Peptides against a protein of PDB entry 6UG1. Designs and how they scored, part 209

Target 1, 304 residues: chain A of PDB entry 6UG1
Amino acid sequence: SNEERKRRKYFHMLYLVCLMVHGFIRNEWINSKRLSRKLSNLVPEKVFELLHPQKDEELPLRSTRKLLDGLKKCMELWQKHWKITKKYDNVGLYMRTWKEIEMSANNKRKFKTLKRSDFLRAVSKGHGDPDISVQGFVAMLRACNVNARLIMSCQPPDFTNMKIDTSLNGNNAYKDMVKYPIFWCEVWDKFSKKWITVDPVNLKTIEQVRLHSKLAPKGVACCERNMLRYVIAYDRKYGCRDVTRRYAQWMNSKVRKRRITKDDFGEKWFRKVITALHHRKRTKIDDYEDQYFFQRDESEGIPD
Target 2, 301 residues: chain A of PDB entry 6UG1 as posed
Amino acid sequence: SNEERKRRKYFHMLYLVCLMVHGFIRNEWINSKRLSRKLSNLVPEKVFELLHPQKDEELPLRSTRKLLDGLKKCMELWQKHWKITKKYDNEGLYMRTWKEIEMSANNKRKFKTLKRSDFLRAVSKGHGDPDISVQGFVAMLRACNVNARLIMSCQPPDFTNMKIDTSLNAYKDMVKYPIFWCEVWDKFSKKWITVDPVNLKTIEQVRLHSKLAPKGVACCERNMLRYVIAYDRKYGCRDVTRRYAQWMNSKVRKRRITKDDFGEKWFRKVITALHHRKRTKIDDYEDQYFFRRDESEGIPD

## One batch from the design tools (peptide; made by RFdiffusion4, then SolubleMPNN)

Design b2_p25_8_s2 (from b2_p25_8, 12 letters changed)
Fold by OpenDDE base, seed 3:
Structure b2_p25_8_s2 (fold): chain B 304 residues (1-304), chain A 25 residues (1-25)
Amino acid sequence: as target 1 above (304 residues)
Amino acid sequence: EKSLEEFEKEVLEEIEELLKKVKEL
């Protein structure tokens, strides 16, 4: 019905705000001074120096290569620190079906929300789910004075799916779900004026995204619970930015149709949400990023 | 059953309240 279409749209909006607020809260928690002091001790001086290379005036690419080597070594150090990777409870923050949402409303399962103290302990011990591990990695880079962002791929239910039964069948559902991450890291490269993508936990990769990312879900089964629609960046100064354009090859032709921002009402609403979560002034880094997004938009073109 | 308009109003009010609480954090 038209009523069910509207209900799913508004529930998607509410769920998206809850996810974006969750990302904001986790970004505050990883700024903990107590955690920072503990995690800085994991990074030896030689690796710290690679994270902060001098500018090579002859070839700026040499400075970027040192930073990339430092980030690789930080990923290796993080793997040594992280002792226990827990499975997600149910589907974690991956996308739920409409049927799962209806069934969960009837089951008052008290989701034990992880407290700040428990999160800080989990990161310090190296015991937790993959999301806690990525968040802890961002905290370690921030402890080394690296301009690292927490990235969250927000997975609200698909309001464009009007099927009554949206149950997912399959023995490999968990493996396909966790094939691509929901959380990752970005690091500012001051030499190339670009964000470097870092997945320390899932794919264990460092990427300089041009047109497509390895972190973008591929294949029907992997996209069932991980649909790239809302990639939100949280920085160390409580900035909040939509960075979906970096990871979406087909933003205008495919991704926009599955976002609340497909119409003017949804665009204005989503801008209000971003503005509410963005607690810093604009910087030259934002100018370079917006220029990159503009160039990516022009290169894709407007779909006919 | 709540009317669609009542449900729309409730969800928008909840979103506005959540956004207000986040500005206070």
Scores: peptide ipSAE 0.068, ipTM 0.698, DockQ to the pose 0.813
Fold by OpenDDE base, seed 2:
Structure b2_p25_8_s2 (fold): chain B 304 residues (1-304), chain A 25 residues (1-25)
Amino acid sequence: as target 1 above (304 residues)
Amino acid sequence: EKSLEEFEKEVLEEIEELLKKVKEL
């Protein structure tokens, strides 16, 4: 019905805000001074120097290469630190079906909310799910004075899916779900004036996204629980930015149709949510990023 | 059953409260 369509739209909005607030809270927790002091000790001086290369005036690309090598070594150090990667409880923060939401509302299952103290202990010991591991990696980079963002791909239920029963095929569902990450890292390259994408846990990859990301879900099975719609960036100064344009090849033709921002009401509402989560002043880094997003919109063109 | 309008209102109020709490952080 039209009523069920509206109900799903509003529930999607509420769920999206809850996810974005979760990302904000985790971003605050990884700024812990106590955690920072512990994680800085994981990075030897030689790796710290690679993370902070001098500007090569002849070839700025040499400085970027040093930073990339430093980030690679940080990923290797992080793998040595991280002892136990736990499976997600159920689907974690991957997308639920409408049926799973309805069933969960009836079951007053006390979601064990991870406390700040438990999170800090988990990161410090190297024991937790992949999301905790990524968040800890961002904390380690921030401990080394790297301008690292926490990235969250928010997976609210698909308000465009009006099917009652999407029985997901059971056996491979978890493997297909976790094939692509929900959380990752971005690092500011001050030399190229671009964000570097880092997945330290899932794909164990570093990329300089131009048109395509390896982190963008591909294939029907992977997209059932991970649809690239709302990629939110949280920086060390409590900035919040929509960076979906970086990771979406087809923002205008495909992704926009599955976002609340498909209409003027949803666009205005979503801007209010971002503004509420954005606790810093604009910087030149935001100008370079917006220019990159503009160029990506022009390059995609108007969908036919 | 709550009317659709009542449900819309409740969801919007919850969103506004969450956004208010986040501004206070």
Scores: peptide ipSAE 0.067, ipTM 0.701, DockQ to the pose 0.809
Fold by OpenDDE base, seed 1:
Structure b2_p25_8_s2 (fold): chain B 304 residues (1-304), chain A 25 residues (1-25)
Amino acid sequence: as target 1 above (304 residues)
Amino acid sequence: EKSLEEFEKEVLEEIEELLKKVKEL
């Protein structure tokens, strides 16, 4: 019905805000001074120097290469620190079906909300799910004075899916779900004026995204619980930005149709949510990022 | 069953409360 479409739209909006607030809270927790002091000790001086290369005036690319090498070494150090990767409880923050939501409303499964103290302990010990691991990696980079963002791919239920029964009963459902990350890192390259994408946990990759990312879900089975729609960046100064354009190859033709921002009402509403989560002034980094997004929009064109 | 309008109102109120709490953080 038209009513069920509206219910799913509003529930999607609520769920999206809850996810974005979760990302904001986790971003605050990883700014812990106590955690920072512990995690800085994981990074040797030689690796710290690679993270902070001098500007090569002749060839700025040499400085970027040093930063990339430093980030690779940090990823290796993080793998040594992280002792136990726990499976997600159920589907974690991956996308639920409408049926799973309806069934879960009846079962008051107390989502054991991880407390700040438990999170900080988990990161310090290297014991937790992949999301906690990524968040801890961002904390380690921030402890080394790196301008690292926490990236969250928000997975609200698909309000465009009007199917009742998506029985995701396949034995491989968990493997397909976790094939691509929900959380990752971005690092500002001050030399190239670009964000570097870092997945320290899942794909263990570093990339400079031009047209597409390796982190963008591909294939029907992977996209059932992980649809690239709302990629939100949380910086060390409590900035919040929609960076979906970086990771979406087909923002205008495909991704926009599955976002609340498909219409003017949804666009205005979503901008209010971003503005409420954005607790810093604009910077030149935001100007370079917006210029990159503009160029990506022009290069994609309007879908015919 | 709650009307669609009651459900819409509750969802919007919850969103506003969450956004308020986040501005206070």
Scores: peptide ipSAE 0.137, ipTM 0.758, DockQ to the pose 0.875
Fold by OpenDDE base, seed 5:
Structure b2_p25_8_s2 (fold): chain B 304 residues (1-304), chain A 25 residues (1-25)
Amino acid sequence: as target 1 above (304 residues)
Amino acid sequence: EKSLEEFEKEVLEEIEELLKKVKEL
């Protein structure tokens, strides 16, 4: 019905805000001074120096290569630190079906909310789910004075799916779900004026995204619980930015149709949400990023 | 069952409250 369509749209909006607020809170928690002091000790001086290369005036690419090598070594150090990767409880922050939502509403199960103290202990011990691990990796880079962002791929229920039964059948449903991350890192490269994508936990990859990312879900089974729709970046200064354009090859033709921002009302509403979560002034880094997004929009063109 | 209109109102109010709390952080 039209009513059920509206209900799913509004529930999607609420769920999206809750996810974005969750990302904001986790981004605050990883700024903990106590955690920072502990995590900085994981990074040897030689690796710290690679994270902070001098500008090579002859070939700026040499400076970028040092930074990339430093980030690779940080990923290796992080793997040594992380002792226990817990499976997600149920589906974690991956996309739920409408049926799962309905069934969960009937079950007054108190979701055990992870407290800040428990999070900080989990990161410090290297014991937790993949999301906690990624968040801890961002905290370690920030402890080394690296301009690292926490990236969250927000997975609200698909309001464009009007099927009553949205049950997902498959023996490998969990493996397909976790094939691509929900959280990752971006690092500012001051030499190339670009964000470097870092997945320290899932794919264990470093990318300089031009047109496509390895972190973008591919294949029907992987996209059932992980649709690239809302990739939100949280920086160390409590900036919040929509960076979906970086990871979406087909933003205009495909991704936009699955977002609340498909219409003017949704665009204006989502802009208000981003503005509410964005607690810093604009910087030249934002200008370079917006220029990159503009060039990507022009290069994709308007879908016919 | 709550009317669709009551549900829409409740969801919008909850969104506004959440956004307010986050601005105060």
Scores: peptide ipSAE 0.048, ipTM 0.727, DockQ to the pose 0.819

Design b2_p25_8_s3 (from b2_p25_8, 13 letters changed)
Fold by OpenDDE base, seed 3:
Structure b2_p25_8_s3 (fold): chain B 304 residues (1-304), chain A 25 residues (1-25)
Amino acid sequence: as target 1 above (304 residues)
Amino acid sequence: MLSLEEFEEKVLKEIEELLEKVKAL
C-alpha cells in the first residue's frame, strides 16, 4: 500500500538517525583520555615515528610510504592486543529485514545496551565484537596523535524493498553477513592530501581508494545485510561527514536510488542530520576531500 | 560548537518528530 511505503520510509529515517547517533556516541567513547593513555603504550617509539614521518621535500611519496608502514605495524600490534573476537548478537548492526523488525517489536527483548564503562573495559582487555575492535583501533591511532576517523556503514532497513515478506532467499550464513565490515578506519595523509582506508579487523587491509574499495560489498548474499548507502565519518574533533562517494563506484546510477537523499525532501533532511552531528568548523582537509568527491562525480558522469 | 547537550537535544527532537510521523501512519 501507499501507507506501507510511507511507514517504511519514515522508519528507515528514524533507524538511520539512531545508527548515526550510535556512531557519534562510540566516537566520543573512543576519545576517552583514560583509554588513550593505555592504548598509546601498545605502540613502540619506532612505530610512532613511522606514523609521524618528516616531510620529504624531494619525494613526498616516501613520507606516505612511512605512514603506510606505520599503519601496517599498528594493525599487527592491534591483532596481538585483541584476544577474543566475539560473534555478533544476532545480526549486530547489519541490515535487518522488515519481517525481523516487526517480529522484534513484538518481543519486548531487553536489548542489553553496552555502557561506556563496559566498552572501555572491553577495548582495554581486547575482548569484544569486531565493531568494538575497530573502534578500539581508531582509539589507539588517536592516542598516537594520528588524525584517524571512525567510519560507519549505516545499515537501515531497505525502504525501497516493498515486498511484504522480506525473508532472505535462504539462511544467509553468518559468514556471508560478516564478509565485509560495518566499521573501519580512515587516516589522513597530510603528504598526498588524501584519506587512507584501514580495515584492521575484517579484511586486514590498507587502501588508498581512487575509484573503488575492497570494503564495498560484492555479491548477492553479502549485500543482503550490507548495502553501501550511508558511509559516515566521525573524526577526533567530533566532525561528521558523509563519505559514501569514496566507497561507491556507482553513486549516481545505483547508490542514490537506495538513499533517503534520492529526493529534495530527503536531501534537506539528511543535511539537517549531518549538520546536527557535525560539531567542528570546516578545515582545509574538508576542502581537499570535497574536491576529491567532485572529481569522482565528474568521472562517474550523469547516468543515462 | 554545539555542546554534547545541545547535540542530544537536536537529535532527540529529530527522533521525536520521526516517531510522531511513524505513529500517524
Scores: peptide ipSAE 0.030, ipTM 0.618, DockQ to the pose 0.067
Fold by OpenDDE base, seed 4:
Structure b2_p25_8_s3 (fold): chain B 304 residues (1-304), chain A 25 residues (1-25)
Amino acid sequence: as target 1 above (304 residues)
Amino acid sequence: MLSLEEFEEKVLKEIEELLEKVKAL
């Protein structure tokens, strides 16, 4: 019905805000001074120097290569620190079906929310789920004065899916779900004026995204619980930005149709949400990023 | 069952309350 379509749209909006707020809170927890002091000790001086290369005036790419080598070594150090990767409880922050949501509303399951103290302990010990691990990696880079962002791929239920039963069948559902990350890192490259994508936990990859990312879910089974729609960046200064354009090859033709921002009302509403979560002034880094997004929109063109 | 309008109002109110709490962080 038209009523059920509206209900799913509004529930999607509420769920999206809750996810974005969760990302904001985790980003604040990452900025813990106590955690920073502890995690800085994981990074040797030689690796710190690679993270902060001098500008090569002849070939800026040499400076970028040093930064990339430093980030690779940080990923290796992080793997040594991280002792226990826990499985997600149920589906974690991956996308739920409408049926799962309806069934969960009847079960007043007390979601044990992880407290700040428990999070800081988990990161400090190297014990937790992949999301906690990525968040801790971002904290380690920030402890080394790297301009690292926490990236969250928000997975609200698909309001464009009007199927009554969306039950996902299959024993491999967890493996397909966790094939691609929900959280990752971006690092500012001051030499190339671009964000570097870092997945330290799942794919264990570093990427300079041009047109597509390895982190973008591919295949029907993976996309059932991980749809690239809302990729939100949280920086060390409490900035909040929509960076979906970086990771979406087909933003205009495919991704936009699955977003609340498909219409003017949804665009204005989503902008208000971003503005409420953005607690810093604009910088030249934001200008370079917006220019990159503009060029990506022009290069995609209008969908035929 | 809540009417569609009552559900909309409740969801919008919950969104506003969450956004206000986040602005205060």
Scores: peptide ipSAE 0.089, ipTM 0.749, DockQ to the pose 0.816
Fold by OpenDDE base, seed 5:
Structure b2_p25_8_s3 (fold): chain B 304 residues (1-304), chain A 25 residues (1-25)
Amino acid sequence: as target 1 above (304 residues)
Amino acid sequence: MLSLEEFEEKVLKEIEELLEKVKAL
């Protein structure tokens, strides 16, 4: 019905805000001074120097290569620190089906929210789910004065899916779900004026995204619980930005159709949400990023 | 069962309240 379509749209909006607020709160928690002091000790001086290369005036690419090598070494150090990767409880922050939402509403299960103190302890010990691990990695880079963003791929229920039963039947459902991350890192490269994508936990990859990312879900089974729709970046200064354009090859033709921003009302509403979560002034980094997004929109063209 | 309108109002109010709480952080 039209009513059920509206209900799913509004529930999607609420769920999206809750996810984006969760990302914001986790981004605050990883700025903990106590955690920062502990995590900085994981990074040797030689690795710190690679994270902060001097500008090579002859070949700026050499400076970028040093930064990339530093980030690679940080990923290796992080793997040594992380002792226990817990499985997600149920689906974690991956996308729920409408049926799962309805069933959960009937079950008054107290969601045990992880407290800030428990989070900080988990990161410090190296014990937690992949999301906590990624968030801790971002905290370690920030402890080394790296301009690292926490990236969250928000997975609200698909309001474009009007099927009543969307039960995902499959023994491999968890493996397919966790094939691609929900959280990752971006690091600002001051030499190339670009964000470097870092997945320290799942794919264990570093990439300089041009047209496509390895972190973008591929294949039907992987996309059932992980649809690239809302990739939100949280910086160390409490900036909040939609960076979906970086990771979406087909933003205009495919991704936009599955976003609340498909219409003018949704676009205006989503801008208000971003604005409410964006607690810093604009910088030249934002200008370079917006220019990159503009060029990506022009290069994709208008879908016929 | 909440009417669709009551549900919409409730959801919008919850969104606004959450956004205001986050602005205060």
Scores: peptide ipSAE 0.054, ipTM 0.728, DockQ to the pose 0.819
Fold by OpenDDE base, seed 1:
Structure b2_p25_8_s3 (fold): chain B 304 residues (1-304), chain A 25 residues (1-25)
Amino acid sequence: as target 1 above (304 residues)
Amino acid sequence: MLSLEEFEEKVLKEIEELLEKVKAL
């Protein structure tokens, strides 16, 4: 019905805000000075120097290469620090079906909300789920004075799915769900004026995204619980930005139609949510990023 | 059962309350 369509749209909006607020809170927690002091000790001086290369005036690319090598070594150091990767409870922050949501409303399952103290202890010990691990990695880079963002791929229920029975065939293996991450890192390259994408935990990859990312879910089974729609960046200064354009090859043709921002009302509403979570002034880094997004929109064109 | 309108109003109010809590952080 039209009523059920509206209900799913508004529930999607509420769920999206809850996810974006969760990302904001986790971004605050990883700014902990106590955690920063502990995690800085994991990074040797030689690796710190690679993270902060001098500008090569002849070839700025040499400085970028040093930064990339430093980030690779940081991923290796992080793997040594991380002792226990816990499985997600149920589906974690991956996308739920409408049936699962309806069933969960009836079951007062006390989701054990992780407290700040428990999170900081988990990161400090290297014990937790993949999301906690990524968040801790971002904290380690920030402890080394790297301009690292926490990236969250928000997975609200699909309001465009009007099927009553959205039961995923029970065979959607945990492996297919976790094939692509929900959280990752971006690092600002001051030499190339670009964000570097870092997945330290799942794919263990570093990339300079041009047209597509390795982190973008591919295949039906992976996209059932991980649909690229809302990729939100949280920086060390409490900036909040929609960076979906970086990771979406087909933003206009495929992604936009599955977002609340498909219409003017949804665009204005989502802009208000971003503005409420964005607690810093605009910088030249934002200008370079917006220029990159503009060029990506021009290169994709308008879908026929 | 809440009417669709009552549900929409409740959801919008919950969104606004969450946004105000985040602005205070």
Scores: peptide ipSAE 0.047, ipTM 0.718, DockQ to the pose 0.812

